# Peptides against a protein of PDB entry 2AZE: the designs that were tried, part 4

Target 1, 148 residues: chain A of PDB entry 2AZE
Amino acid sequence: AQECQNLEVERQRRLERIKQKQSQLQELILQQIAFKNLVQRNRHAEQQASRPPPPNSVIHLPFIIVNTSKKTVIDCSISNDKFEYLFNFDNTFEIHDDIEVLKRMGMACGLESGSCSAEDLKMARSLVPKALEPYVTEMAQGTVGGVF
Target 2, 101 residues: chain B of PDB entry 2AZE
Amino acid sequence: GRLEGLTQDLRQLQESEQQLDHLMNICTTQLRLLSEDTDSQRLAYVTCQDLRSIADPAEQMVMVIKAPPETQLQAVDSSENFQISLKSKQGPIDVFLCPEE

## One batch from the design tools (peptide; made by RFdiffusion4, then SolubleMPNN)

Design b1_p8_3_s2 (from b1_p8_3 with F2Y E6T)
Fold by OpenDDE base, seed 4:
Structure b1_p8_3_s2 (fold): chain B 148 residues (1-148), chain C 101 residues (1-101), chain A 8 residues (1-8)
Amino acid sequence: as target 1 above (148 residues)
Amino acid sequence: as target 2 above (101 residues)
Amino acid sequence: MYLKLTRP
């Protein structure tokens, strides 16, 4: 009886851990797709232009975005060495990491929301190793969650 | 019996977790390769146009923060306090304003 | 937009 109880506890622990790892894996896949897709896009663009963009015209990863209404008043205090910043806003703001930005740019091919077109899914699959393709398919279908 | 059933379940879950671990290792390896590839890193950028597509500066002010690893970011977004604090220990922080075109 | 930059 006690042994069974112990195993049941362990079962629940493992199920929860698996669920967490599934979420982590999905995020990793999305990051991989987004990054590779971004690189691919930019490579193609530079080839078309036959030159890289000006250095001050692009923002390399990693970065964080802060956005707020253009009517928001911002008070910014900066240390002399630029090691410390303090921003005070008079209204709400939003913070987004670079991964979220890439997702919103469509770099994850809509896989993050399970809204992949056939072409999007094709692109997504092409940007991951073969072993991950089945999981990408499951993500696109929204069928991730079962036990392997 | 009950014990046998639970034991079997645990074995199956172990196999499932091992499969997940394997896939995760593949992913982390790929991401590492991207981080180590000079050309990929050179091409890993967004433009102001990209940012405008997400948050149009005509309506939203967009700031970009480039900070060294392990930079501390504290944000408060409440009715009485709207604040962002940044503190780096590994180098200067750069803040850019995405221009409105 | 108003952005005031100050030094601490």
Scores: peptide ipSAE 0.036, ipTM 0.902, DockQ to the pose 0.040
Fold by OpenDDE base, seed 3:
Structure b1_p8_3_s2 (fold): chain B 148 residues (1-148), chain C 101 residues (1-101), chain A 8 residues (1-8)
Amino acid sequence: as target 1 above (148 residues)
Amino acid sequence: as target 2 above (101 residues)
Amino acid sequence: MYLKLTRP
């Protein structure tokens, strides 16, 4: 029937939207864990050190990094007000945002790839509100995607 | 029948989406709290050592870009053209290199 | 103008 067909279309639309929201939620959880873990690490490090790191030795979020071979030649043009930059490379480069950097640093406890140790999972759970702990567990187990 | 089954499925999907929205609201709230906490923002940093662990400056040059919100970034990475363009609307962009050691 | 990149 036409009515059933319409509902099937709506069903598929909702399923796709839910899938997108699941992905967004997972990213938000990873960001939360990574940020809190980073802050915790740095707090502990500064408590143990005789002095805080020099101001010009640290990079506060947000940032992006660009990496390329040391042999790559880079030409940079900048506007007078520093509002506009143009970089020309003679070879390939990579761009990473701060979140990706934090993930590669292990700040997300390997949850992004489902490679959590028992200690990693414990840490991840401790860095989120209780309501999010079940979802963190599902992410670690790779069981996300079911209907609630 | 099929109609009733589909209707029930849609109601269940709606409930699932509402649960997701709730969890997302919790996350955004937590992130907002972090952004509003001065001490957390002070401690929200990485070091050059951290960056070296990701891309070793012994082999790779690491350039850091600090740009205001809503800055436009366009990148071209092809065999004929390798380019990055940045355009800010809210202030100057800062660029610096990480030291090798 | 040409930008000279600097270290932190």
Scores: peptide ipSAE 0.037, ipTM 0.903, DockQ to the pose 0.034
Fold by OpenDDE base, seed 1:
Structure b1_p8_3_s2 (fold): chain B 148 residues (1-148), chain C 101 residues (1-101), chain A 8 residues (1-8)
Amino acid sequence: as target 1 above (148 residues)
Amino acid sequence: as target 2 above (101 residues)
Amino acid sequence: MYLKLTRP
């Protein structure tokens, strides 16, 4: 009885570890798809324009975004060497990393919400190695929760 | 029996985790290749139009923060205090404001 | 350095 109890505890521990790794893998896959899709989009756009965009017109990764109401007053203190910043807002704000921005742009093909069209799924599959394609399919169907 | 069943379950979970680790290694390798490719780095950018698509400047002000790795970010968002603190150890921080269209 | 950001 005690031996079985110990093994059941270990089983639960392993299940939780697998669940955590599944979440990590899904995020990594989304990042890969989003980055590659972004690069493809921009490459095509530059080829069509026959030139790169002006340097000051684009924001290279990595970055973070802070947004707030346009009516929000912001006080900013900056050190002389620009190593330290302090922002004080008179209202709420939001912070988003570059990955979240890419997801909202649709660069992850809607895979993050399991809301992929047939075309989106085709694109997503084309942006990962063959070994990851089955996992992408499972993400689109919302069936990743199962153990291998 | 119960013991044999649990033992088999643990063995299957071990195999599943190994497969998962393999897939993660493949994925991290792909991400590393992207980060090391100069052309990909050059093309890894968004525009102000992209940002407007997710946060309309007609309603929201959008600030972009470019900070070196290992920069500390602390945020307080409460009814009494709304604050963001940034501290870099590896270089200066740049802040940009996305203009309205 | 101090910066105050306000939109009309």
Scores: peptide ipSAE 0.037, ipTM 0.902, DockQ to the pose 0.045
Fold by OpenDDE base, seed 5:
Structure b1_p8_3_s2 (fold): chain B 148 residues (1-148), chain C 101 residues (1-101), chain A 8 residues (1-8)
Amino acid sequence: as target 1 above (148 residues)
Amino acid sequence: as target 2 above (101 residues)
Amino acid sequence: MYLKLTRP
């Protein structure tokens, strides 16, 4: 019946929305873990060193990274007030946001790629509220995607 | 029947979405707390050593860009043109180079 | 201002 067809369309719409929210939640969890892990690492490091690092030796979030071959020539045009920058490269480049950097640093405990060791998973779980622990476990197992 | 089955499915999906919304709310709250904690923000940094671990400066040049919120970033990466354009409205943009050790 | 950036 037409009513059933309408409901099936609605069902599909809701399934897609849920899928999107699952993706968003996973990213939020990864961000939380990465940030907390980073802060924890740095706090421990500063305690061990009994002092903070030199101000010009660290990069505070947020930031973006641009990397290219060491052989790449970069021409940079800057406005007088430094509100505008124009970079011209003679070869390809890559752009990474701070979250991606943290992931590559292992701050997300390998959860982002499903490469969590038992120790990594334990760390990841410890960095989220109790209510999120089951979801972290599912992420590590690669079993996220079902309807719960 | 088919109608009853679909109706039940929609109810179950609604419950699932509500659960997701709840979890997302918890997560966003945690992130907000981090952003509001001065000490956490002070400790939210990476070093050049960290950057070298993910991009070998012996092979790659690493630039760091710190720009105010709402900065416009346009990037073109094609065989004919390689360009990055930054336009800030809220303040100056800072660019740093990560030195090779 | 124009700058030519090279690897440090």
Scores: peptide ipSAE 0.037, ipTM 0.903, DockQ to the pose 0.043

Design b1_p8_3_s3 (from b1_p8_3, 3 letters changed)
Fold by OpenDDE base, seed 1:
Structure b1_p8_3_s3 (fold): chain B 148 residues (1-148), chain C 101 residues (1-101), chain A 8 residues (1-8)
Amino acid sequence: as target 1 above (148 residues)
Amino acid sequence: as target 2 above (101 residues)
Amino acid sequence: MYLRLTRP
């Protein structure tokens, strides 16, 4: 009985670890799809324009975004070497990393919310190695929670 | 028996975890390839128009922060204090506002 | 350096 109990504890630990790795893998897949999709979009756009965009018109990864109301007053203290910044707001703000921005742009094809159209799913599959395609399909269907 | 069943479950979970590790290695390799490809890095950008599409430009201002790796970010968002602190160890931090359309 | 940002 005690041996069985010990193995059950180990089973739960392994299940939890697998769940964590599943979450990590899903995030990595989303990042890969988002990045490749973004690059593909921009490559096509530059080919159509026959030139790259002006340097001051684009924001290269990585970056973070801070958004707040237009009415928010922001006081910013900056060190002379620009190594340190302190922002004080008089109202609430939001912070988003570049991955979140790409997701909201639709670069992850709606896979992050399991809301992929047939075309979105086709695009998502085309942006990952063959070995990952089944997992992408499971993400789109919301069936990733299973054990391999 | 119960012991044999649990033993089999653990072996199955081990195989499942190994499969996950393999898939994660594939993903990590792909992301590394993207990082090492100069053309991909050159094309890894968004525009202010992209940012306006995800935030209501009529109501929100958008500030962009470009910080070196390992930069520390601390944020406080409470009814009494709204603050962001940035501290870089590897170089200067750049901050700019996206213009309105 | 001090910067104050506000939009009317």
Scores: peptide ipSAE 0.047, ipTM 0.905, DockQ to the pose 0.046
Fold by OpenDDE base, seed 2:
Structure b1_p8_3_s3 (fold): chain B 148 residues (1-148), chain C 101 residues (1-101), chain A 8 residues (1-8)
Amino acid sequence: as target 1 above (148 residues)
Amino acid sequence: as target 2 above (101 residues)
Amino acid sequence: MYLRLTRP
């Protein structure tokens, strides 16, 4: 019946929306873990050193990283007010946002790839509110979304 | 019947979505709290050593871009064109290179 | 401003 068809369309729409929200939630969780873990690491480091790092030695979030071979020639055009930049490369480059950098640093405890050790998972769980712990566990197991 | 089954499925999906929304709200709240905590923001940094661990400046050039919110970034990485364009509306963009060591 | 970035 037409009514059933309409509901099936709606069902599919909702399933897709849920899938998108699951992805968003996972990213939010990873961000939270990464940020808190980073802060924790730096706090400990500063305590050990009994001083903050030199201001020119740190990069505060947010930031973007661009990397390319040292052999790559880069031409950069900058507006006088520094509002506009144009970079031309003679070879391929990579762009990474701060979250990706943190993930590669291990700040997300390997949760992003489901490669958490028991210790990593324990750390990850400790950095989120209790309500999120089950979801973190599911992420580590790669079982998120299995109910739908 | 089929209609009843679909109706029930939609109700269950609605409940599932509400649960997701709740969890997302928790996450966004936590992130907001982090952004509002001055000590956390002070400690939210990476070092050049961190960046070297991601892309060794001995082999790679590592460029850091600090741009105001809502800055437009356009990148082209093809066989014929390799380009990055940045346009800020809220202030100047800072770009610097990480040293090798 | 124009910059050419190269590294050995």
Scores: peptide ipSAE 0.051, ipTM 0.905, DockQ to the pose 0.047
Fold by OpenDDE base, seed 5:
Structure b1_p8_3_s3 (fold): chain B 148 residues (1-148), chain C 101 residues (1-101), chain A 8 residues (1-8)
Amino acid sequence: as target 1 above (148 residues)
Amino acid sequence: as target 2 above (101 residues)
Amino acid sequence: MYLRLTRP
């Protein structure tokens, strides 16, 4: 019947929205964990050193990273006011945002790839509000959305 | 029947979506709190050592770009052209290299 | 300004 067909279309729309929101939520959780973990790490490090690191020795978020072979030649044109940059490479390069850097540093506790140890999972759970802990657990198990 | 089943499915999906929205609100609130906390922002940094741990400077050159908000970034990575273009509106862009050692 | 970036 036409009515059933309409509802099936709506069902599909909702399923797609839910899928998108799940992805967004997972990314938000990873960001929260990564940021809090980073801050915690640095706070501890500074306490141990009894001073903050030299200003020019650290990179504050946000930032992006460009990496390429050390043999790659890079030509850079810069405007006088430094508002515009043009980089030309003679070989391939990679671009990574700060979130990806934090993930690769392990700041997200391996949750992003489902490679959480028991200790990693414990840390991850401790860095989110209680309401998010069950979802973190599901992410670690790869069972997010399993009820659908 | 089929109609009743679909109707029930939609109600269940609505509940699921509402739960997701709630969790997202909690998460975004936490992120906002982090962004508004001066001490957290002060401590939100990585070191060149961190970058070396994920991209070995022995093999890879690591360039850091600090750009103001709303900066336009365009990248081309093809067999014939390898290019990055940056255009900011709110201030100068800073670029520096992480030392190998 | 033109810069050429090479790794030592």
Scores: peptide ipSAE 0.045, ipTM 0.905, DockQ to the pose 0.044
Fold by OpenDDE base, seed 4:
Structure b1_p8_3_s3 (fold): chain B 148 residues (1-148), chain C 101 residues (1-101), chain A 8 residues (1-8)
Amino acid sequence: as target 1 above (148 residues)
Amino acid sequence: as target 2 above (101 residues)
Amino acid sequence: MYLRLTRP
């Protein structure tokens, strides 16, 4: 009886761990797709332009974005060495990391929301190793969640 | 029996987890390769146009923060206090605004 | 350094 109880506890523990890993894997896949897609886009653009963009016209990863109403007043104090910043807003703001920015740019091909067209799915699959393609398909179908 | 059933379940779950671990390792490897590839890193950028497409500066001010790794970010967003604090230990922090147009 | 960011 005690043995069965112990195994039941372990079973539940593993189920939860698997669920967490599924979520982590999905995020990793999205990151990979987004990054590779971004690089591919920019490579193509630079090839078409036959030159790289001006250095001060682009923002390299990593970065974060803060957005707020254009009417928001922001007071900023900066240390002399720029090691410390303090921003005070008079209204609400939003913070987004670079991954979220890439997702909103469509770099994850809509896979993050299960809103992939056939072309999007094709692109997504092309940006991952072969072993990950089935999982990408599952993500697109919204069928991820079952135990393998 | 009950014991046999649980034992079988655990074996199946173990296999499932191993599969997940394998796939995750593949992903992390790919991401590492991207981080180590000079050309990829050179091309890993967005433009102000990209940011405007996400948050139009005509309606929203868009501020970009580039901070060294392990930079501490503290944000307070309450009815009485709206604040962001950045503290870096590894170098200067760069902040700039995307132009509206 | 102190900066105030506003938009007209």
Scores: peptide ipSAE 0.044, ipTM 0.904, DockQ to the pose 0.045

Design b1_p8_3_s4 (from b1_p8_3, 3 letters changed)
Fold by OpenDDE base, seed 1:
Structure b1_p8_3_s4 (fold): chain B 148 residues (1-148), chain C 101 residues (1-101), chain A 8 residues (1-8)
Amino acid sequence: as target 1 above (148 residues)
Amino acid sequence: as target 2 above (101 residues)
Amino acid sequence: MHLRLTRP
């Protein structure tokens, strides 16, 4: 009885570890798809324009954005060497990293919400190695929760 | 029996985790290749138009922060205090506003 | 350096 109890505890520990790794893998796959899709989009755009965009017109990864109401007043204190910043807002704000921005742009093909069209799924599959394609399909169907 | 069933379950979970680790290694390798490819790095950018598509400047102000790796970010968003603190250890931080179209 | 940021 005690031996079975110990093994059941270990089983639960392994299940939780697998669940955590599944979440990590899904995020990594989304990042890969988003990055490759972004690069493809920009490559195509530059080829069509026959030139790169002006340097000051683009924001290279990595970055974060802070958005707030256009009526929000922001007081900013900056150190002389620009190593330290302090922002004080008079209202609420939101912070988003570059990955979240890419997801909202649709660069992850809607895979992050399991809401892919047939075309989106085709694109997503084309942006990962063959070994990851089954997992992409499972993400689109919302069936990743199962253990291998 | 119960013991044999649990033992079998643990072996199956071990195999599942090994398969998962393999997939993660493949994925991290792909991400590393992207980060090391000069052309990909050059093309890894968004525009102000992109940002406007997700945060309309007609309603929202969008501030962009470019910070070196390992920069510390602390945020407080409460009824009494709305604050963001940034501290870099590897270089200067750049901040700018996305213009409204 | 201290900045006050508002959008008109």
Scores: peptide ipSAE 0.048, ipTM 0.903, DockQ to the pose 0.044
Fold by OpenDDE base, seed 4:
Structure b1_p8_3_s4 (fold): chain B 148 residues (1-148), chain C 101 residues (1-101), chain A 8 residues (1-8)
Amino acid sequence: as target 1 above (148 residues)
Amino acid sequence: as target 2 above (101 residues)
Amino acid sequence: MHLRLTRP
């Protein structure tokens, strides 16, 4: 009886851990797709232009963006060495990391929302190792969640 | 019996978790390869145009923060306080505005 | 350094 109870506790622990890992894996897949797709896009663009963009015209990963209304007043205090920043806003703001930016750019091919077109899914699959393709398919279908 | 059933379940879950771990290792390896590839890193960028497509500066001001790893970011977004604090220990932080164009 | 950012 006690042994069974212990195993049931362990079962629940493992199920929860698996669920967490599934979420982590999905995020990792999205990151991989987004990064590779971004690199591919830029490579193609530079080839078409036959030159790289000016250094000050691009923002390399990693980065964070903060957006707020154009009417928002921002007071910024910066240390002399630029190690510390303090921003005070008079209204709400949003913070987005680079991964979210890439997703919104479509770099994850809509896989993040399960809204992949056939072409999007094809692209997504092409940007992951073969072993991950089935999982990408499941993500696109929204069928991730079962036990392997 | 009950014990046998639970034991079998745990074995199956273990196998499932091992499969997940394997896939995650593949992913992390790929991401590491991207980080170590000079050409990939050179090409891992967005433009102001990209950012405008997400948050149009005509309506939203977009500020970009480039900070070293492990930079501390504290944000407060409440009715009485709207604040972002950045503190780096590994180098200077660069902040700039994306032009509206 | 203290900056005030305001768009007209």
Scores: peptide ipSAE 0.044, ipTM 0.903, DockQ to the pose 0.045
Fold by OpenDDE base, seed 2:
Structure b1_p8_3_s4 (fold): chain B 148 residues (1-148), chain C 101 residues (1-101), chain A 8 residues (1-8)
Amino acid sequence: as target 1 above (148 residues)
Amino acid sequence: as target 2 above (101 residues)
Amino acid sequence: MHLRLTRP
Protein backbone atom coordinates (compact mmCIF):
# COMPACT_ATOMS: atom_id res chain seq x y z
CA ALA B 1 0.00 0.00 0.00
CA GLN B 2 0.98 3.60 -0.56
CA GLU B 3 0.88 4.23 3.15
CA CYS B 4 3.41 1.51 3.81
CA GLN B 5 5.63 2.82 1.05
CA ASN B 6 5.58 6.27 2.57
CA LEU B 7 6.55 4.88 5.94
CA GLU B 8 9.35 2.86 4.40
CA VAL B 9 10.73 6.00 2.81
CA GLU B 10 10.56 7.74 6.15
CA ARG B 11 12.21 4.76 7.82
CA GLN B 12 15.09 4.92 5.39
CA ARG B 13 15.44 8.65 5.92
CA ARG B 14 15.62 8.19 9.66
CA LEU B 15 18.12 5.38 9.36
CA GLU B 16 20.39 7.57 7.29
CA ARG B 17 20.05 10.41 9.75
CA ILE B 18 20.87 8.11 12.62
CA LYS B 19 23.91 6.85 10.76
CA GLN B 20 25.10 10.41 10.30
CA LYS B 21 24.55 11.19 13.95
CA GLN B 22 26.45 8.08 14.96
CA SER B 23 29.39 9.28 12.94
CA GLN B 24 29.15 12.72 14.47
CA LEU B 25 28.92 11.31 17.97
CA GLN B 26 31.95 9.13 17.45
CA GLU B 27 33.93 12.11 16.24
CA LEU B 28 32.81 14.18 19.21
CA ILE B 29 33.85 11.42 21.57
CA LEU B 30 37.25 11.18 19.91
CA GLN B 31 37.70 14.93 20.14
CA GLN B 32 36.80 14.93 23.80
CA ILE B 33 39.18 12.11 24.59
CA ALA B 34 41.98 13.59 22.52
CA PHE B 35 41.64 17.04 24.08
CA LYS B 36 41.45 15.79 27.63
CA ASN B 37 44.31 13.40 27.11
CA LEU B 38 46.44 16.15 25.59
CA VAL B 39 45.72 18.47 28.47
CA GLN B 40 46.49 15.72 30.94
CA ARG B 41 49.79 14.92 29.23
CA ASN B 42 50.88 18.52 29.16
CA ARG B 43 49.82 19.16 32.72
CA HIS B 44 51.90 16.25 33.88
CA ALA B 45 54.86 17.33 31.78
CA GLU B 46 54.76 20.85 33.13
CA GLN B 47 54.50 19.56 36.67
CA GLN B 48 57.55 17.40 36.13
CA ALA B 49 59.47 20.31 34.65
CA SER B 50 58.09 22.70 37.28
CA ARG B 51 57.50 25.23 34.52
CA PRO B 52 55.64 25.67 31.25
CA PRO B 53 57.46 25.12 27.99
CA PRO B 54 59.00 28.06 26.16
CA PRO B 55 56.31 30.07 24.37
CA ASN B 56 57.88 29.57 20.97
CA SER B 57 58.06 25.82 21.39
CA VAL B 58 54.33 25.12 21.51
CA ILE B 59 51.40 25.45 19.16
CA HIS B 60 48.02 26.00 20.74
CA LEU B 61 44.88 24.60 19.23
CA PRO B 62 43.31 25.23 16.83
CA PHE B 63 45.73 24.83 13.96
CA ILE B 64 46.20 23.17 10.61
CA ILE B 65 49.28 21.34 9.39
CA VAL B 66 50.47 21.23 5.81
CA ASN B 67 53.31 18.90 4.97
CA THR B 68 55.12 18.08 1.77
CA SER B 69 58.48 16.79 0.67
CA LYS B 70 61.43 18.94 1.62
CA LYS B 71 62.18 19.04 -2.08
CA THR B 72 58.82 20.58 -2.88
CA VAL B 73 59.00 24.18 -4.01
CA ILE B 74 56.31 26.37 -2.54
CA ASP B 75 55.38 29.77 -3.85
CA CYS B 76 53.37 31.79 -1.39
CA SER B 77 51.47 34.98 -2.05
CA ILE B 78 50.30 36.90 1.00
CA SER B 79 48.04 39.93 1.12
CA ASN B 80 49.30 43.00 2.93
CA ASP B 81 46.92 42.47 5.81
CA LYS B 82 47.64 38.73 5.89
CA PHE B 83 43.97 37.94 5.36
CA GLU B 84 44.68 35.99 2.20
CA TYR B 85 47.26 33.35 1.38
CA LEU B 86 47.86 31.49 -1.84
CA PHE B 87 50.26 28.56 -1.90
CA ASN B 88 51.39 26.92 -5.10
CA PHE B 89 53.27 23.64 -4.82
CA ASP B 90 55.20 21.83 -7.50
CA ASN B 91 54.30 18.49 -5.94
CA THR B 92 51.68 16.81 -3.77
CA PHE B 93 50.98 17.93 -0.22
CA GLU B 94 48.99 16.79 2.78
CA ILE B 95 46.68 18.76 5.04
CA HIS B 96 45.87 17.72 8.58
CA ASP B 97 43.71 19.48 11.12
CA ASP B 98 44.59 19.52 14.79
CA ILE B 99 42.25 16.65 15.61
CA GLU B 100 43.93 14.41 13.09
CA VAL B 101 47.29 15.40 14.51
CA LEU B 102 46.11 14.47 17.98
CA LYS B 103 44.85 11.13 16.72
CA ARG B 104 48.19 10.37 15.10
CA MET B 105 49.87 11.31 18.35
CA GLY B 106 47.80 8.63 20.03
CA MET B 107 45.79 11.11 22.05
CA ALA B 108 42.56 9.32 21.13
CA CYS B 109 44.04 6.11 22.52
CA GLY B 110 43.66 4.26 19.24
CA LEU B 111 39.91 4.40 19.60
CA GLU B 112 39.63 6.03 16.18
CA SER B 113 40.73 2.81 14.53
CA GLY B 114 39.42 0.36 17.09
CA SER B 115 42.99 -0.46 18.02
CA CYS B 116 42.80 0.02 21.75
CA SER B 117 44.92 -1.95 24.13
CA ALA B 118 43.51 -2.68 27.53
CA GLU B 119 45.37 0.33 28.88
CA ASP B 120 44.22 2.51 26.00
CA LEU B 121 40.61 1.57 26.59
CA LYS B 122 40.98 2.20 30.28
CA MET B 123 42.35 5.66 29.56
CA ALA B 124 39.64 6.41 27.02
CA ARG B 125 36.89 5.43 29.44
CA SER B 126 38.41 7.55 32.17
CA LEU B 127 38.23 10.65 29.98
CA VAL B 128 34.49 10.58 29.27
CA PRO B 129 31.39 10.90 31.42
CA LYS B 130 29.90 7.66 32.65
CA ALA B 131 27.02 7.86 30.18
CA LEU B 132 29.46 7.65 27.28
CA GLU B 133 31.49 4.70 28.54
CA PRO B 134 29.31 2.04 26.91
CA TYR B 135 29.63 3.80 23.58
CA VAL B 136 33.39 4.04 23.96
CA THR B 137 33.44 0.31 24.58
CA GLU B 138 31.40 -0.29 21.46
CA MET B 139 33.74 1.89 19.45
CA ALA B 140 36.72 -0.08 20.66
CA GLN B 141 35.01 -3.30 19.66
CA GLY B 142 33.83 -1.96 16.34
CA THR B 143 30.24 -2.80 17.16
CA VAL B 144 28.70 0.66 17.06
CA GLY B 145 25.36 0.67 15.34
CA GLY B 146 24.72 -3.01 15.76
CA VAL B 147 21.35 -2.34 17.33
CA PHE B 148 20.01 -0.83 14.14
CA GLY C 1 0.42 -6.32 9.89
CA ARG C 2 3.01 -4.57 7.75
CA LEU C 3 1.72 -1.14 8.63
CA GLU C 4 1.87 -1.83 12.33
CA GLY C 5 5.37 -3.20 11.95
CA LEU C 6 6.61 -0.13 10.14
CA THR C 7 4.95 2.13 12.66
CA GLN C 8 6.70 0.28 15.44
CA ASP C 9 10.02 0.53 13.61
CA LEU C 10 9.65 4.27 13.31
CA ARG C 11 8.90 4.58 17.00
CA GLN C 12 11.97 2.54 17.85
CA LEU C 13 14.12 4.61 15.52
CA GLN C 14 12.83 7.76 17.15
CA GLU C 15 13.81 6.44 20.54
CA SER C 16 17.23 5.49 19.24
CA GLU C 17 17.75 8.92 17.75
CA GLN C 18 16.70 10.54 21.00
CA GLN C 19 19.30 8.49 22.80
CA LEU C 20 21.93 9.58 20.29
CA ASP C 21 20.89 13.19 20.72
CA HIS C 22 21.25 12.81 24.45
CA LEU C 23 24.76 11.40 24.13
CA MET C 24 25.71 14.09 21.64
CA ASN C 25 24.48 16.74 24.03
CA ILE C 26 26.69 15.28 26.71
CA CYS C 27 29.68 15.40 24.38
CA THR C 28 28.93 18.92 23.25
CA THR C 29 28.62 20.01 26.85
CA GLN C 30 31.96 18.46 27.73
CA LEU C 31 33.66 20.14 24.79
CA ARG C 32 32.12 23.46 25.74
CA LEU C 33 33.34 23.04 29.29
CA LEU C 34 36.82 22.42 27.96
CA SER C 35 36.66 25.54 25.83
CA GLU C 36 35.51 27.59 28.79
CA ASP C 37 38.20 26.30 31.13
CA THR C 38 41.18 28.62 30.86
CA ASP C 39 43.57 26.10 32.33
CA SER C 40 42.55 23.48 29.81
CA GLN C 41 42.95 25.91 26.96
CA ARG C 42 46.36 26.92 28.25
CA LEU C 43 47.37 23.29 28.17
CA ALA C 44 45.80 22.53 24.79
CA TYR C 45 48.97 22.61 22.75
CA VAL C 46 51.33 20.42 20.80
CA THR C 47 55.07 20.79 20.50
CA CYS C 48 57.39 20.72 17.55
CA GLN C 49 58.47 17.33 18.79
CA ASP C 50 54.88 16.15 18.48
CA LEU C 51 54.74 17.33 14.89
CA ARG C 52 58.05 15.70 14.10
CA SER C 53 56.65 12.46 15.42
CA ILE C 54 53.92 12.42 12.77
CA ALA C 55 55.74 14.21 9.95
CA ASP C 56 59.50 14.12 10.24
CA PRO C 57 60.89 17.48 9.15
CA ALA C 58 64.06 15.70 8.15
CA GLU C 59 62.07 14.34 5.22
CA GLN C 60 58.99 16.54 5.19
CA MET C 61 58.47 20.24 5.39
CA VAL C 62 55.85 20.98 8.02
CA MET C 63 53.96 24.22 7.85
CA VAL C 64 51.63 25.37 10.61
CA ILE C 65 48.62 27.53 9.89
CA LYS C 66 46.88 29.50 12.61
CA ALA C 67 43.74 31.03 11.18
CA PRO C 68 40.75 32.79 12.70
CA PRO C 69 37.38 31.06 12.81
CA GLU C 70 35.43 30.83 9.57
CA THR C 71 38.57 31.07 7.47
CA GLN C 72 37.99 29.61 4.05
CA LEU C 73 40.40 26.91 2.92
CA GLN C 74 40.45 25.60 -0.62
CA ALA C 75 42.89 22.94 -1.72
CA VAL C 76 43.65 21.33 -5.03
CA ASP C 77 45.92 18.31 -5.17
CA SER C 78 46.07 16.81 -8.63
CA SER C 79 48.56 16.01 -11.33
CA GLU C 80 47.84 19.35 -12.94
CA ASN C 81 47.62 21.61 -9.91
CA PHE C 82 48.84 21.72 -6.33
CA GLN C 83 47.38 24.69 -4.54
CA ILE C 84 46.06 25.93 -1.20
CA SER C 85 44.04 29.10 -0.85
CA LEU C 86 43.23 30.72 2.48
CA LYS C 87 40.83 33.60 2.96
CA SER C 88 40.03 35.03 6.36
CA LYS C 89 37.25 37.45 7.18
CA GLN C 90 37.94 37.86 10.86
CA GLY C 91 41.63 38.57 11.11
CA PRO C 92 45.13 37.84 9.93
CA ILE C 93 46.38 34.35 9.25
CA ASP C 94 49.66 33.25 10.76
CA VAL C 95 51.85 30.74 8.98
CA PHE C 96 55.19 29.41 10.12
CA LEU C 97 57.48 26.48 9.50
CA CYS C 98 58.19 23.80 12.03
CA PRO C 99 61.94 23.60 12.56
CA GLU C 100 63.69 20.40 11.63
CA GLU C 101 65.47 20.08 14.95
CA MET A 1 54.13 39.79 -0.38
CA HIS A 2 55.49 36.83 -2.28
CA LEU A 3 57.60 34.15 -0.66
CA ARG A 4 59.41 31.22 -2.15
CA LEU A 5 59.81 28.51 0.43
CA THR A 6 62.55 25.96 0.08
CA ARG A 7 64.23 24.00 2.80
CA PRO A 8 68.03 24.18 2.90
Scores: peptide ipSAE 0.051, ipTM 0.903, DockQ to the pose 0.045
Fold by OpenDDE base, seed 5:
Structure b1_p8_3_s4 (fold): chain B 148 residues (1-148), chain C 101 residues (1-101), chain A 8 residues (1-8)
Amino acid sequence: as target 1 above (148 residues)
Amino acid sequence: as target 2 above (101 residues)
Amino acid sequence: MHLRLTRP
C-alpha cells in the first residue's frame, strides 16, 4: 500500500540520519580522547621537568599544518595588516588540522583506525565518561554501525 | 503485517536516535568543559618534536598556521596550480616554520 | 610584503 511505501521512505531517511549521527559521535569521542590525552601527557611532562616548556617551543591549539617537500619553493604574499595570506607552491602540499595531528601522534590511542591494543583501549576508556565506555569498546572492535 | 512491522521499526529507530542524541550531549558537554578549563587550554599544545614525529623534516617542510576563528581557507592542489589563500576577519594570521633539528 | 619560504 501507499502508506507502507511512505513509511519505508521515512525509515530509510531515519537510518541515514542515524548513520550520520553515529559518525559525528565517533568523531566527538575521538576528539575528547585526543584532547584529554594530550593535556594529560603535557601535564605529566611538565611535572617531571618541574617547569613548562619555553613559550616559543610549543604550538597551542587550534592550528593547522601545511607540509610539502623540503625542495618545494613557497612564495608568500602577506597583507599589511596580516589579515590575508597567499601561498604559491611549485609543487603539491598537504594540509592537516590539529585533530588529525593529534590522531597521528597517537593521542586517540589508535581508536580512530581500530588499531588499539588492550592498553590503548584501557586508556581510551579512562578518558571518557562511563556512559561512553561501551561505545568506545564498540569503536575499538569495529562493530559500530548497528542499531541499538 | 507489513504496516505493523514498519511502524515498529520506526519506533525502534526513534529510540536508537534518542540514545545517540544523549551520548552526543554527554560528549559535547565534556568538550565544552575542556574548552572552559583554563589549565586544560594552557596544556593543549604540541611541540615541534611532535610534528617532526609525524612529518619527517628530513623530507618534509612543516609550516604552522595560527588563524582566528572564521578564517577563510581556500586551497588549490592541481597539476597546474598549487595555492593556499587565507583571509581573516577577526584578526591577524600567524605563520611560522617548524625547524629541523 | 612578499616572503620566500624555504626549509630552515
Scores: peptide ipSAE 0.046, ipTM 0.904, DockQ to the pose 0.043; fails the geometry check

